# Peptides against a protein of PDB entry 8RAJ: the designs that were tried, part 45

Target 1, 54 residues: chain A of PDB entry 8RAJ
Amino acid sequence: LPAENEDPDKAVVDLHRSPPKTKDPDLTPSGIIAKVKAGDMTQETARELLLAMR

## One batch from the design tools (peptide; made by RFdiffusion4, then SolubleMPNN)

Design b2_p21_3_s4 (from b2_p21_3, 10 letters changed)
Fold by OpenDDE base, seed 2:
Structure b2_p21_3_s4 (fold): chain B 54 residues (1-54), chain A 21 residues (1-21)
Amino acid sequence: as target 1 above (54 residues)
Amino acid sequence: SAAEEEKLRELEALAREIEAA
């Protein structure tokens, strides 16, 4: 079975680690919510990111 | 959990607020 290339380069969106790349679609409000739903982001991180956009 | 789902709904509401602005 082809190993699903888990693209290791899924940049862990960590507000504390890297400034939000303004052009990252994953950093849109909807993208953030999608990551939370996928289990790729914690609710806390999502909250912080969203509040920073407010 | 129900609590996590509630918090998610709150985040979704916040996201919608930001997107509407």
Scores: peptide ipSAE 0.629, ipTM 0.921, DockQ to the pose 0.655
Fold by OpenDDE base, seed 5:
Structure b2_p21_3_s4 (fold): chain B 54 residues (1-54), chain A 21 residues (1-21)
Amino acid sequence: as target 1 above (54 residues)
Amino acid sequence: SAAEEEKLRELEALAREIEAA
């Protein structure tokens, strides 16, 4: 079975990691949704991030 | 799954609300 090499450098948006001061488009509400759709973020993590922005 | 798609729609709605505020 081809082991999908999970690229360890996936920018896991860790809620416990200091928010990158960078205007990372990946941290916008739309960027968060895009990551979920790409399978790069769980729905739970996305929910927590979005609720923190509310 | 249908449940995951529903939850995604809820997240999308929340995201739109935040971006519009």
Scores: peptide ipSAE 0.630, ipTM 0.922, DockQ to the pose 0.656
Fold by OpenDDE base, seed 4:
Structure b2_p21_3_s4 (fold): chain B 54 residues (1-54), chain A 21 residues (1-21)
Amino acid sequence: as target 1 above (54 residues)
Amino acid sequence: SAAEEEKLRELEALAREIEAA
């Protein structure tokens, strides 16, 4: 299968690779959902982040 | 997919609960 040219510019936010910076405005609950909708975060990572904020 | 959209709705509900708290 041709390696899908994952656009190297799509930095997927991974919880295990990038510790949640509590001061990142993009890590608000609404910001997390926005990243999932944009394809910049997986649903699984979003779930883990949201549950950690609970 | 319909399954992905359902999971997204669940995440949106969880996010709203956290923001309201």
Scores: peptide ipSAE 0.628, ipTM 0.921, DockQ to the pose 0.641
Fold by OpenDDE base, seed 1:
Structure b2_p21_3_s4 (fold): chain B 54 residues (1-54), chain A 21 residues (1-21)
Amino acid sequence: as target 1 above (54 residues)
Amino acid sequence: SAAEEEKLRELEALAREIEAA
């Protein structure tokens, strides 16, 4: 199967990667939820991100 | 699954709590 060219714009926010210095609008609580709903983020990753924002 | 949808609702509630703070 051709490696799905993970659109570099769909950078899975790796929690272990340096927090993007830029306020990625996709890292807002609502943006995180949107990524989960789109299947672009796991619920587990979303939970960890949200809890870190609390 | 119903369980995944419930967990998603919990995440949505948490997100709303954080945004409102």
Scores: peptide ipSAE 0.630, ipTM 0.922, DockQ to the pose 0.675

Design b2_p21_4_s1
Fold by OpenDDE base, seed 3:
Structure b2_p21_4_s1 (fold): chain B 54 residues (1-54), chain A 21 residues (1-21)
Amino acid sequence: as target 1 above (54 residues)
Amino acid sequence: SAAERRRKEAEVEEFMERELA
Protein backbone atom coordinates (compact mmCIF):
# COMPACT_ATOMS: atom_id res chain seq x y z
CA LEU B 1 0.00 0.00 0.00
CA PRO B 2 1.55 3.32 -0.93
CA ALA B 3 2.36 5.23 2.23
CA GLU B 4 -0.25 7.96 2.36
CA ASN B 5 1.84 11.12 2.18
CA GLU B 6 0.60 12.75 5.34
CA ASP B 7 0.06 16.43 4.65
CA PRO B 8 3.17 18.39 5.61
CA ASP B 9 3.02 19.66 9.18
CA LYS B 10 1.51 23.11 9.42
CA ALA B 11 4.23 25.73 9.52
CA VAL B 12 5.00 26.55 13.14
CA VAL B 13 5.13 30.30 13.63
CA ASP B 14 8.26 31.10 15.64
CA LEU B 15 7.60 34.44 17.31
CA HIS B 16 11.08 34.67 18.78
CA ARG B 17 12.94 34.12 15.53
CA SER B 18 10.59 35.63 12.98
CA PRO B 19 8.18 38.44 13.76
CA PRO B 20 4.67 38.00 12.39
CA LYS B 21 4.11 39.40 8.93
CA THR B 22 1.25 41.89 8.77
CA LYS B 23 0.69 40.97 5.11
CA ASP B 24 -0.35 37.45 6.03
CA PRO B 25 -4.15 37.46 6.37
CA ASP B 26 -3.92 34.69 8.94
CA LEU B 27 -1.60 36.85 11.04
CA THR B 28 -3.66 40.03 11.03
CA PRO B 29 -5.41 40.93 14.28
CA SER B 30 -8.74 39.88 12.80
CA GLY B 31 -7.27 36.69 11.37
CA ILE B 32 -5.73 35.78 14.72
CA ILE B 33 -9.04 36.35 16.50
CA ALA B 34 -10.80 34.23 13.90
CA LYS B 35 -8.37 31.36 14.52
CA VAL B 36 -8.94 31.54 18.26
CA LYS B 37 -12.71 31.48 17.76
CA ALA B 38 -12.34 28.50 15.43
CA GLY B 39 -10.23 26.65 18.00
CA ASP B 40 -7.20 26.68 15.69
CA MET B 41 -5.13 28.89 18.01
CA THR B 42 -4.81 29.25 21.76
CA GLN B 43 -5.59 32.56 23.38
CA GLU B 44 -2.05 32.70 24.76
CA THR B 45 -0.49 32.31 21.33
CA ALA B 46 -2.86 34.94 20.00
CA ARG B 47 -1.81 37.32 22.78
CA GLU B 48 1.87 36.85 21.96
CA LEU B 49 1.27 37.38 18.25
CA LEU B 50 -0.78 40.51 18.83
CA LEU B 51 1.87 41.91 21.16
CA ALA B 52 4.59 41.22 18.61
CA MET B 53 2.69 43.34 16.08
CA ARG B 54 2.90 46.39 18.33
CA SER A 1 10.29 51.04 28.45
CA ALA A 2 8.59 48.86 31.03
CA ALA A 3 5.68 51.30 31.17
CA GLU A 4 5.26 51.17 27.40
CA ARG A 5 5.26 47.36 27.46
CA ARG A 6 2.60 47.34 30.16
CA ARG A 7 0.45 49.73 28.13
CA LYS A 8 0.74 47.53 25.04
CA GLU A 9 -0.09 44.44 27.06
CA ALA A 10 -3.16 46.11 28.54
CA GLU A 11 -4.31 47.30 25.12
CA VAL A 12 -3.94 43.81 23.64
CA GLU A 13 -5.75 42.26 26.59
CA GLU A 14 -8.65 44.69 26.25
CA PHE A 15 -8.81 44.01 22.52
CA MET A 16 -8.88 40.26 23.03
CA GLU A 17 -11.53 40.48 25.73
CA ARG A 18 -13.72 42.56 23.46
CA GLU A 19 -13.28 40.47 20.32
CA LEU A 20 -13.50 37.06 22.01
CA ALA A 21 -16.58 37.91 24.14
Scores: peptide ipSAE 0.604, ipTM 0.914, DockQ to the pose 0.753
Fold by OpenDDE base, seed 2:
Structure b2_p21_4_s1 (fold): chain B 54 residues (1-54), chain A 21 residues (1-21)
Amino acid sequence: as target 1 above (54 residues)
Amino acid sequence: SAAERRRKEAEVEEFMERELA
């Protein structure tokens, strides 16, 4: 499994390693959207995260 | 099920389209 790419400036979740069971507010649906809008997350990563929450 | 996955995918797609528009 790919190692978690910790961006020191961004909370990055490795979906291949750990499914999102996070209480991180940055990983709520609204937080994910905010990161995409800020350019801090790709739409693809956002899609995968959002799917994993459903 | 496959049907449940498709529903979830559609819901996420619609959500993203709405929120990122």
Scores: peptide ipSAE 0.602, ipTM 0.914, DockQ to the pose 0.700
Fold by OpenDDE base, seed 1:
Structure b2_p21_4_s1 (fold): chain B 54 residues (1-54), chain A 21 residues (1-21)
Amino acid sequence: as target 1 above (54 residues)
Amino acid sequence: SAAERRRKEAEVEEFMERELA
């Protein structure tokens, strides 16, 4: 099973470790953008996640 | 297809540029 490294304090999504869960509200397009703006996600990771959702 | 991938990439790029501006 891909290691669900859900940081309990910060839901840092690592695409290489955890594929995007479309049902996770933090992994919606808006949620991804919010994480980038907060500095909790890199733009590159966001790009990969957003592409994977298409 | 390669063309479909390029279209999706362009759409995502445009989205990110708009939302992160």
Scores: peptide ipSAE 0.602, ipTM 0.914, DockQ to the pose 0.755
Fold by OpenDDE base, seed 4:
Structure b2_p21_4_s1 (fold): chain B 54 residues (1-54), chain A 21 residues (1-21)
Amino acid sequence: as target 1 above (54 residues)
Amino acid sequence: SAAERRRKEAEVEEFMERELA
């Protein structure tokens, strides 16, 4: 079976799933902003994630 | 409510504008 190159960087953040209580520092507001600044996340995705936290 | 959604959206927008400036 061809190993589907699951690009590990496509963390499909399921916006509809309650963010797992993963103390993932990348899912904090500051972590999200850092990803946007680094070019690793779009502003649109960041907006959706930040809204989901509210 | 629709008003609550609009408030949250505005708050997030202001936050993003500030942090990404």
Scores: peptide ipSAE 0.602, ipTM 0.914, DockQ to the pose 0.772

Design b2_p21_4_s2
Fold by OpenDDE base, seed 4:
Structure b2_p21_4_s2 (fold): chain B 54 residues (1-54), chain A 21 residues (1-21)
Amino acid sequence: as target 1 above (54 residues)
Amino acid sequence: DEEERRRKEEEVEEFMREQLE
């Protein structure tokens, strides 16, 4: 069985990269909260992202 | 500014609390 290496790197929003002007629903405050609720993002990463938007 | 940073941190922590309850 090929283990699909789901690249864990696809969830790493580079906090040092200027938020892409992509209307990525995952980079909205609501999308960030949804990822935390799903267990796909830590509360700390969500806090840092939400702070960077203000 | 340290006061501005603190205010933003408090507002984000409040938002996260209200949305994650």
Scores: peptide ipSAE 0.590, ipTM 0.907, DockQ to the pose 0.795
Fold by OpenDDE base, seed 3:
Order: C-alpha cells, then structure tokens, then sequence
Structure b2_p21_4_s2 (fold): chain B 54 residues (1-54), chain A 21 residues (1-21)
C-alpha cells in the first residue's frame, strides 16, 4: 500500500500576510511558542509572526 | 511610528524570553 503522502506544504505561513483572525492553534501566541519548543519553528520566524499580531 | 515599533519589539522579546525559558 503506498504510504499516504502527507503534503509537506500545509505550514508555509506567509510572514508578509497579516494573519487572518485564524482559530488556527498553530497561529496563536501559544501555538507559535509550542512550535519553537518542538524545533518546528525558528525564534526569528516566531518573533516576526508575534510582531505581525500586534 | 518608530517609538510604537520599538515598544512592540520589546514586548514581543520579553514575551518570548518568559515563554521559552
């Protein structure tokens, strides 16, 4: 059975797009911090995203 | 303005420090 190709493209957050009021847990301040702690996001990317929310 | 930008940067840096420590 071919392995399900989980599309790797689901997490390209365009840093230049104002975050819509997304109920996306990955785009909350807590979700961003969780990704940094998991090693799935750099601190620099997290800083830029958190700044764009303010 | 530049003062508002600096204040937002400082607040984000403090938040990141407190949450990532």
Amino acid sequence: as target 1 above (54 residues)
Amino acid sequence: DEEERRRKEEEVEEFMREQLE
Scores: peptide ipSAE 0.592, ipTM 0.907, DockQ to the pose 0.771
Fold by OpenDDE base, seed 2:
Structure b2_p21_4_s2 (fold): chain B 54 residues (1-54), chain A 21 residues (1-21)
Amino acid sequence: as target 1 above (54 residues)
Amino acid sequence: DEEERRRKEEEVEEFMREQLE
């Protein structure tokens, strides 16, 4: 069975993951916007994350 | 509340517009 090389650098933001107790700088409003601008996050995922923070 | 949800959606959409320009 081919091992799916899950590239560990794709931070699939699992929206079902318990809110990270870590101050991940990438999960701040500014960090989310930076990921969208870099092409590492979709605008839809960013919208959902930003809504969940409000 | 549906009105509170709509306000939060509008605020996030405005924030995303201003930051992604």
Scores: peptide ipSAE 0.591, ipTM 0.907, DockQ to the pose 0.786
Fold by OpenDDE base, seed 1:
Structure b2_p21_4_s2 (fold): chain B 54 residues (1-54), chain A 21 residues (1-21)
Amino acid sequence: as target 1 above (54 residues)
Amino acid sequence: DEEERRRKEEEVEEFMREQLE
């Protein structure tokens, strides 16, 4: 099993790195929207993340 | 494809609009 490198310090999703196959609830479409609504993520970063998931 | 990219962008913008209202 490839080691899940949970890097707990990267709320910085490097969009140039393949999205971690981690079921990070914060990287789901709903989790991204929740961060934007909380003010923890910009709409621009959310747009880029959601595009990278499609 | 540029048309596929534009379609994905439009779908994401629509999704963000509906979820952030």
Scores: peptide ipSAE 0.590, ipTM 0.906, DockQ to the pose 0.735

Design b2_p21_4_s3
Fold by OpenDDE base, seed 4:
Structure b2_p21_4_s3 (fold): chain B 54 residues (1-54), chain A 21 residues (1-21)
Amino acid sequence: as target 1 above (54 residues)
Amino acid sequence: MEEERRRKEEEVEEYMRKQLS
């Protein structure tokens, strides 16, 4: 099958469309944001984690 | 490679901005 050159733009995991299926609710994008809002995580750590999921 | 990284960074920054506002 021709490797459909999935538009490199579509290969970018949309955090809103496909949250990483982490079994740990604290490592979901929403869980990370919740920790930042609670003061339990820095914005920098959250940024790095969210980037690593993409 | 660099453009994809930049796009990912921009999307994460936008996501964080919207969620933390």
Scores: peptide ipSAE 0.589, ipTM 0.902, DockQ to the pose 0.657; fails the geometry check
Fold by OpenDDE base, seed 1:
Structure b2_p21_4_s3 (fold): chain B 54 residues (1-54), chain A 21 residues (1-21)
Amino acid sequence: as target 1 above (54 residues)
Amino acid sequence: MEEERRRKEEEVEEYMRKQLS
């Protein structure tokens, strides 16, 4: 079975790169807020991601 | 440039405050 090379390029959200138009629901403003509420993301990281979207 | 950055930061902080309350 081909070892699916889990490309470790899980979207390193390069905060300096235009927010990838990733249809990733986890990278929407609502998805970011949901992660913070779940304890899966710090408020600081969320702040930086939300700033990068503007 | 600094004023626009500050405005964006303030808007994000307000958004986060409202959504995380």
Scores: peptide ipSAE 0.595, ipTM 0.907, DockQ to the pose 0.758
Fold by OpenDDE base, seed 2:
Structure b2_p21_4_s3 (fold): chain B 54 residues (1-54), chain A 21 residues (1-21)
Amino acid sequence: as target 1 above (54 residues)
Amino acid sequence: MEEERRRKEEEVEEYMRKQLS
């Protein structure tokens, strides 16, 4: 039986991870808002990320 | 320091309100 290794690489947004200096479009303010709108991020997590960017 | 944090929180909350409405 093929073990579907669904690695749910749920990108645990490690809030303690220095924002990757990589221009990850998902870590821009607009990308964060897009994730919240898609239901992929909580509003609380988005708030903390946006605060950390300022 | 507390006032600057509060201002940043208010700005982020306003931004989120405008973008998520």
Scores: peptide ipSAE 0.595, ipTM 0.907, DockQ to the pose 0.809
Fold by OpenDDE base, seed 5:
Structure b2_p21_4_s3 (fold): chain B 54 residues (1-54), chain A 21 residues (1-21)
Amino acid sequence: as target 1 above (54 residues)
Amino acid sequence: MEEERRRKEEEVEEYMRKQLS
């Protein structure tokens, strides 16, 4: 059976791309902070994302 | 441009400090 290469559409948030106007709750300031608190995101990545939003 | 960037960085760092404390 051909293994369907589920390309994990890892939304590589291109930090150099205009902040996606994505209504992704995970990409709100509060969502970013929540991910850091959960251990799902580094503080450095959070800093970069938050900077890209400003 | 550099001053505005510095200001944004400071605001983000302060925000993170307050939210992660």
Scores: peptide ipSAE 0.596, ipTM 0.907, DockQ to the pose 0.795

Design b2_p21_5_s1 (from b2_p21_5, 8 letters changed)
Fold by OpenDDE base, seed 3:
Structure b2_p21_5_s1 (fold): chain B 54 residues (1-54), chain A 21 residues (1-21)
Amino acid sequence: as target 1 above (54 residues)
Amino acid sequence: SKEFEEAEREWKEMTGKLPWE
């Protein structure tokens, strides 16, 4: 099976579409921090997510 | 939660302030 190259554009979490899923590793507090460190998420988006999940 | 506390600590280390500051 060809490795589905996850299009980097699909990794953008749309905050306005659905509430963050607590079971999604990409939307956990640690996952959010990891994405920011990797440059896959802006600090502003990450901040909004963390504040909404608190 | 412990997970949030850890994330907030790492955020502060990275940005110099807490997410709500």
Scores: peptide ipSAE 0.603, ipTM 0.915, DockQ to the pose 0.693
Fold by OpenDDE base, seed 2:
Structure b2_p21_5_s1 (fold): chain B 54 residues (1-54), chain A 21 residues (1-21)
Amino acid sequence: as target 1 above (54 residues)
Amino acid sequence: SKEFEEAEREWKEMTGKLPWE
């Protein structure tokens, strides 16, 4: 059975590695909260993003 | 925006404080 290549590159949006493009729907306030809840973003990164969007 | 206010509310519920606190 072909191993489903779980693409491990779930792009963890790291602000320090790639500045988020402001038009990314995943970087909306609700999207940021959703990523944190899903474990796809750290609280620290989310906090910084939310502060920058305020 | 309403979306931002909702996100702040959810953040406070999750962390106990606002993002700038």
Scores: peptide ipSAE 0.604, ipTM 0.916, DockQ to the pose 0.733
Fold by OpenDDE base, seed 5:
Structure b2_p21_5_s1 (fold): chain B 54 residues (1-54), chain A 21 residues (1-21)
Amino acid sequence: as target 1 above (54 residues)
Amino acid sequence: SKEFEEAEREWKEMTGKLPWE
C-alpha cells in the first residue's frame, strides 16, 4: 500500500519555536484543546499556551 | 471569554485539573 504521505507540514505549534499568532485558528483555546485530543500537541505545550493566552 | 472558559472546562475533563493547577 502506498505509504500515506503523512503531510510533514503539520506545523507542530511549539511555544518556543513559533510565536502565538492570534489569527491562527489552531492557536485558539478550542484549537489547542483539539490538537491535544488529536495527539498533535503535548499537554505541557498546550498548558503553557493556554496560560499565556488567558 | 466564553472560549477560554469552555477550553478550561474541557481541559479539566481531560486531565482532571485546571491548566493552572
Scores: peptide ipSAE 0.603, ipTM 0.916, DockQ to the pose 0.722
Fold by OpenDDE base, seed 1:
Structure b2_p21_5_s1 (fold): chain B 54 residues (1-54), chain A 21 residues (1-21)
Amino acid sequence: as target 1 above (54 residues)
Amino acid sequence: SKEFEEAEREWKEMTGKLPWE
């Protein structure tokens, strides 16, 4: 089975390259909050994402 | 959306202010 290269960089949402998509469960408002709480996202990144989705 | 409003509330609880404040 081809190793699904889970591009570890897929976890890094570049706001300039990939605008937040409401269809991505990891980029939903609740998902963003969850990532911040888990330490998987900085507050600054989360803030920018939330502002962009508003 | 309802989800967004809930996230804003949780953000405020976590950070002390809303994302746009």
Scores: peptide ipSAE 0.604, ipTM 0.916, DockQ to the pose 0.728

Design b2_p21_5_s2 (from b2_p21_5, 9 letters changed)
Fold by OpenDDE base, seed 2:
Structure b2_p21_5_s2 (fold): chain B 54 residues (1-54), chain A 21 residues (1-21)
Amino acid sequence: as target 1 above (54 residues)
Amino acid sequence: SAELEAAEREWKEMTGKLPWE
């Protein structure tokens, strides 16, 4: 089966996109921190997400 | 939540300040 090249853009969290109906584990507080540490999320995006959870 | 508080603490350790500072 051709490896569906998951478009790397699918991993981009759009703050203006409707919240996913399913809890994305990457959007948990711990998941956000992990993505920032891995360089998969900007600090600005992570900051906004954490502030929205407060 | 305890999970959010833990993440905020980790954020402070990483960036030097809390997300709202």
Scores: peptide ipSAE 0.636, ipTM 0.929, DockQ to the pose 0.726
Fold by OpenDDE base, seed 5:
Structure b2_p21_5_s2 (fold): chain B 54 residues (1-54), chain A 21 residues (1-21)
Amino acid sequence: as target 1 above (54 residues)
Amino acid sequence: SAELEAAEREWKEMTGKLPWE
């Protein structure tokens, strides 16, 4: 089976896309921090996400 | 939430300030 080419665009959380559901593990506070640490999310995007959760 | 507060603390540890500072 072709390795699901994870569209690199799918890994980028776009804040201007549909409001992130808090149930998405990638968009939980811990998930956001983990992505930043892994280099999978920019600090600016993470900051905006965390601010939106306040 | 407790989860958010924990993340904010971790953020401060990483960046030196809270997300809103």
Scores: peptide ipSAE 0.637, ipTM 0.929, DockQ to the pose 0.719
Fold by OpenDDE base, seed 1:
Structure b2_p21_5_s2 (fold): chain B 54 residues (1-54), chain A 21 residues (1-21)
Amino acid sequence: as target 1 above (54 residues)
Amino acid sequence: SAELEAAEREWKEMTGKLPWE
């Protein structure tokens, strides 16, 4: 049976998509910082996200 | 938002400047 790799679709934060109504913990300010520190997000993407939250 | 301000401070610590600088 093909293991449906439910690779949790890393919610590609589509910056152009309406801010997810769901408080995705990964999209909180702290979550963004954590992803950058972990190397899971570029600084540029993180910067844009943080700027959009202002 | 206190959370945003905290993240911006952390960003400055990592990068040397605020996200809007």
Scores: peptide ipSAE 0.638, ipTM 0.929, DockQ to the pose 0.686
Fold by OpenDDE base, seed 3:
Structure b2_p21_5_s2 (fold): chain B 54 residues (1-54), chain A 21 residues (1-21)
Amino acid sequence: as target 1 above (54 residues)
Amino acid sequence: SAELEAAEREWKEMTGKLPWE
């Protein structure tokens, strides 16, 4: 099975320009945490996203 | 949401505070 090449285009999420979609796996609570841990998202952005989900 | 609560707990483990603290 060809490993679906993970599209390297990391979608830059701009909370202020484009509200996060709840169906985006990268914007789920767990996805946000994972990105922060990986260094792919700042804590500030992650914090704002998590607050918006509350 | 249990999923959100789990993430918030993990956030606290990483940062020492909940996202709203």
Scores: peptide ipSAE 0.637, ipTM 0.929, DockQ to the pose 0.678

Design b2_p21_5_s3 (from b2_p21_5, 8 letters changed)
Fold by OpenDDE base, seed 4:
Structure b2_p21_5_s3 (fold): chain B 54 residues (1-54), chain A 21 residues (1-21)
Amino acid sequence: as target 1 above (54 residues)
Amino acid sequence: SKEFEEAEKEWKKMTGKLFWE
């Protein structure tokens, strides 16, 4: 089965357009760390998200 | 928060520094 084209747009959390919803498990501090470890998020994006949520 | 403290620890393990540094 073709790898579900993860919409590259979904991977880019626009911090300016959509404030991170704490209800999204992918946007929790632990979820962000997990994505970085998996290579699904850059450290720069993760850093910005973590800073915005703190 | 505890969640951030854990994230900070994991981030430091990964990057060698705090995410705000």
Scores: peptide ipSAE 0.626, ipTM 0.923, DockQ to the pose 0.706
Fold by OpenDDE base, seed 5:
Formats: C-alpha cells, sequence, structure tokens
Structure b2_p21_5_s3 (fold): chain B 54 residues (1-54), chain A 21 residues (1-21)
C-alpha cells in the first residue's frame, strides 16, 4: 500500500495574527474604565471622554 | 446616570480622584 505522505499540516500558528479586533467596547462610561484598566487607553484620554459624555 | 455614578466610583478607586478633578 502506498505510504500516504500525510504532510503534517503544521498549522503555523501565525503569532502575528492580529487578535480578533475586540469590538470596541461601547464608549460607555464603563467601557472607558475597562479600557483604562486593560491598558488600552490612557487616563488622560479616558478623562477627556468621560468629561465630554457627562 | 447610574452608569456614570459607577464609573466615577471605579475611577476614584483607580486614581484616587474624581475624573473631573
Amino acid sequence: as target 1 above (54 residues)
Amino acid sequence: SKEFEEAEKEWKKMTGKLFWE
């Protein structure tokens, strides 16, 4: 029987696969706070957004 | 808004100040 060359489909885990764009958490006050906690937003930017929404 | 009140409380916990201060 011919040896089926099972090419090991090494799924090259593209480490550079951009993490799925997490849907921008709704620019709700809670969403802004969450971004700051995650390090995705500076406190200065968050402060300005919160002030503008108030 | 309740959402703002919660955000204010959480902001104060993180920064020690209100976001408008």
Scores: peptide ipSAE 0.636, ipTM 0.925, DockQ to the pose 0.726; fails the geometry check
Fold by OpenDDE base, seed 2:
Structure b2_p21_5_s3 (fold): chain B 54 residues (1-54), chain A 21 residues (1-21)
Amino acid sequence: as target 1 above (54 residues)
Amino acid sequence: SKEFEEAEKEWKKMTGKLFWE
C-alpha cells in the first residue's frame, strides 16, 4: 500500500520563513495551541503569533 | 474573545504563565 503521503501541509509554521495569513484556520488561537501540543510548532513561534493576533 | 480566553487557559496549563508574560 502506498504510504499515505504525509500531508506536506503539516509543514512546521515558521513565522520567520512564512508569514502567516490571518485567515488560516490552523493559525487561530486554538489551532496554534493544538500545533504546540502536537510538537508541530515551537512555543516561541506560537507566542509570537498569539501576541500578534491579540 | 472566548477563543482567546480558552487559548490563554490552555497556554497557562502548558507553560505556567500567560503568553504575554
Scores: peptide ipSAE 0.626, ipTM 0.923, DockQ to the pose 0.689
Fold by OpenDDE base, seed 3:
Structure b2_p21_5_s3 (fold): chain B 54 residues (1-54), chain A 21 residues (1-21)
Amino acid sequence: as target 1 above (54 residues)
Amino acid sequence: SKEFEEAEKEWKKMTGKLFWE
């Protein structure tokens, strides 16, 4: 699996292979929103992550 | 969670609906 980059704009998240971690700043609710706004995450993936964390 | 509440608001602003809708 590809390693996550420290740069949030370049971080790769695979929902099916890497479950969300609330302690990961790139996978917090605010971090997810930021990635979607930046075009670094699809709305579908973001929705699934947010639903799983809710 | 306050963080989730803010994320919900931002999502609604961006998409026009809640992320679970």
Scores: peptide ipSAE 0.625, ipTM 0.922, DockQ to the pose 0.682

Design b2_p21_5_s4 (from b2_p21_5, 8 letters changed)
Fold by OpenDDE base, seed 4:
Structure b2_p21_5_s4 (fold): chain B 54 residues (1-54), chain A 21 residues (1-21)
Amino acid sequence: as target 1 above (54 residues)
Amino acid sequence: SKELEEAEAEWKKMTGKLFWE
């Protein structure tokens, strides 16, 4: 299976530099929650992202 | 949005608080 080379640099959601692309499924509210549950995102980052979506 | 409301609910289940608390 092609390792989805998720460019680790693309995984770094720098909220301060680029607004999250709303079309990125990984940055949807559900996607954020999923990443946190999987341990792929910190609660702090997730919280900030969710706050920005509110 | 409905999506945010669902995320809020899941967040509360996971952390015990709303993400804005």
Scores: peptide ipSAE 0.649, ipTM 0.931, DockQ to the pose 0.677
Fold by OpenDDE base, seed 1:
Structure b2_p21_5_s4 (fold): chain B 54 residues (1-54), chain A 21 residues (1-21)
Amino acid sequence: as target 1 above (54 residues)
Amino acid sequence: SKELEEAEAEWKKMTGKLFWE
């Protein structure tokens, strides 16, 4: 299977792996919501990230 | 934060709760 080139530039969205960066569009509050809606992030992870931003 | 306020609103629409509940 072609290794899905996990775009190495994809920001780590795991709070436990990397601290959230507010400058990263994928980790903005709206970006987090978008990922959850797309099924690319669990609600629990999203909740933790949003809580950290509060 | 205005951004957080918007996210809060969207979260409540999706889940029926605030993200801190």
Scores: peptide ipSAE 0.644, ipTM 0.931, DockQ to the pose 0.649
Fold by OpenDDE base, seed 2:
Structure b2_p21_5_s4 (fold): chain B 54 residues (1-54), chain A 21 residues (1-21)
Amino acid sequence: as target 1 above (54 residues)
Amino acid sequence: SKELEEAEAEWKKMTGKLFWE
């Protein structure tokens, strides 16, 4: 079976391409921190998201 | 919010400063 090419780039949140929806569970404050720790989000992006939530 | 406060604390642990500094 062809490995579903999960585009590894889909895991990275790009605010310029797809603005985060407030209902995205991955974009809760805790979710943002988790993504940064996992290397799935840059600190710069995380910082911008957290600033928007403040 | 309580969620944001917790995230602030975790961010400080990771980076040594608050995310708005």
Scores: peptide ipSAE 0.649, ipTM 0.932, DockQ to the pose 0.705
Fold by OpenDDE base, seed 5:
Structure b2_p21_5_s4 (fold): chain B 54 residues (1-54), chain A 21 residues (1-21)
Amino acid sequence: as target 1 above (54 residues)
Amino acid sequence: SKELEEAEAEWKKMTGKLFWE
């Protein structure tokens, strides 16, 4: 069976959308930091997300 | 929140600045 390329559901965080209080662990402050460290998120995007949480 | 404070600390460690600077 062809490997179904399960595109990992990359939660595209729309920065212009008021972050829904998504209990998405990837959108927690620690999750954001982890993504930046992993190279999965730019510092600019991370900064904007963190600012919205402040 | 405690979570945000920890993130601030990690950000400063990583970048040398606070994320709002």
Scores: peptide ipSAE 0.650, ipTM 0.932, DockQ to the pose 0.718

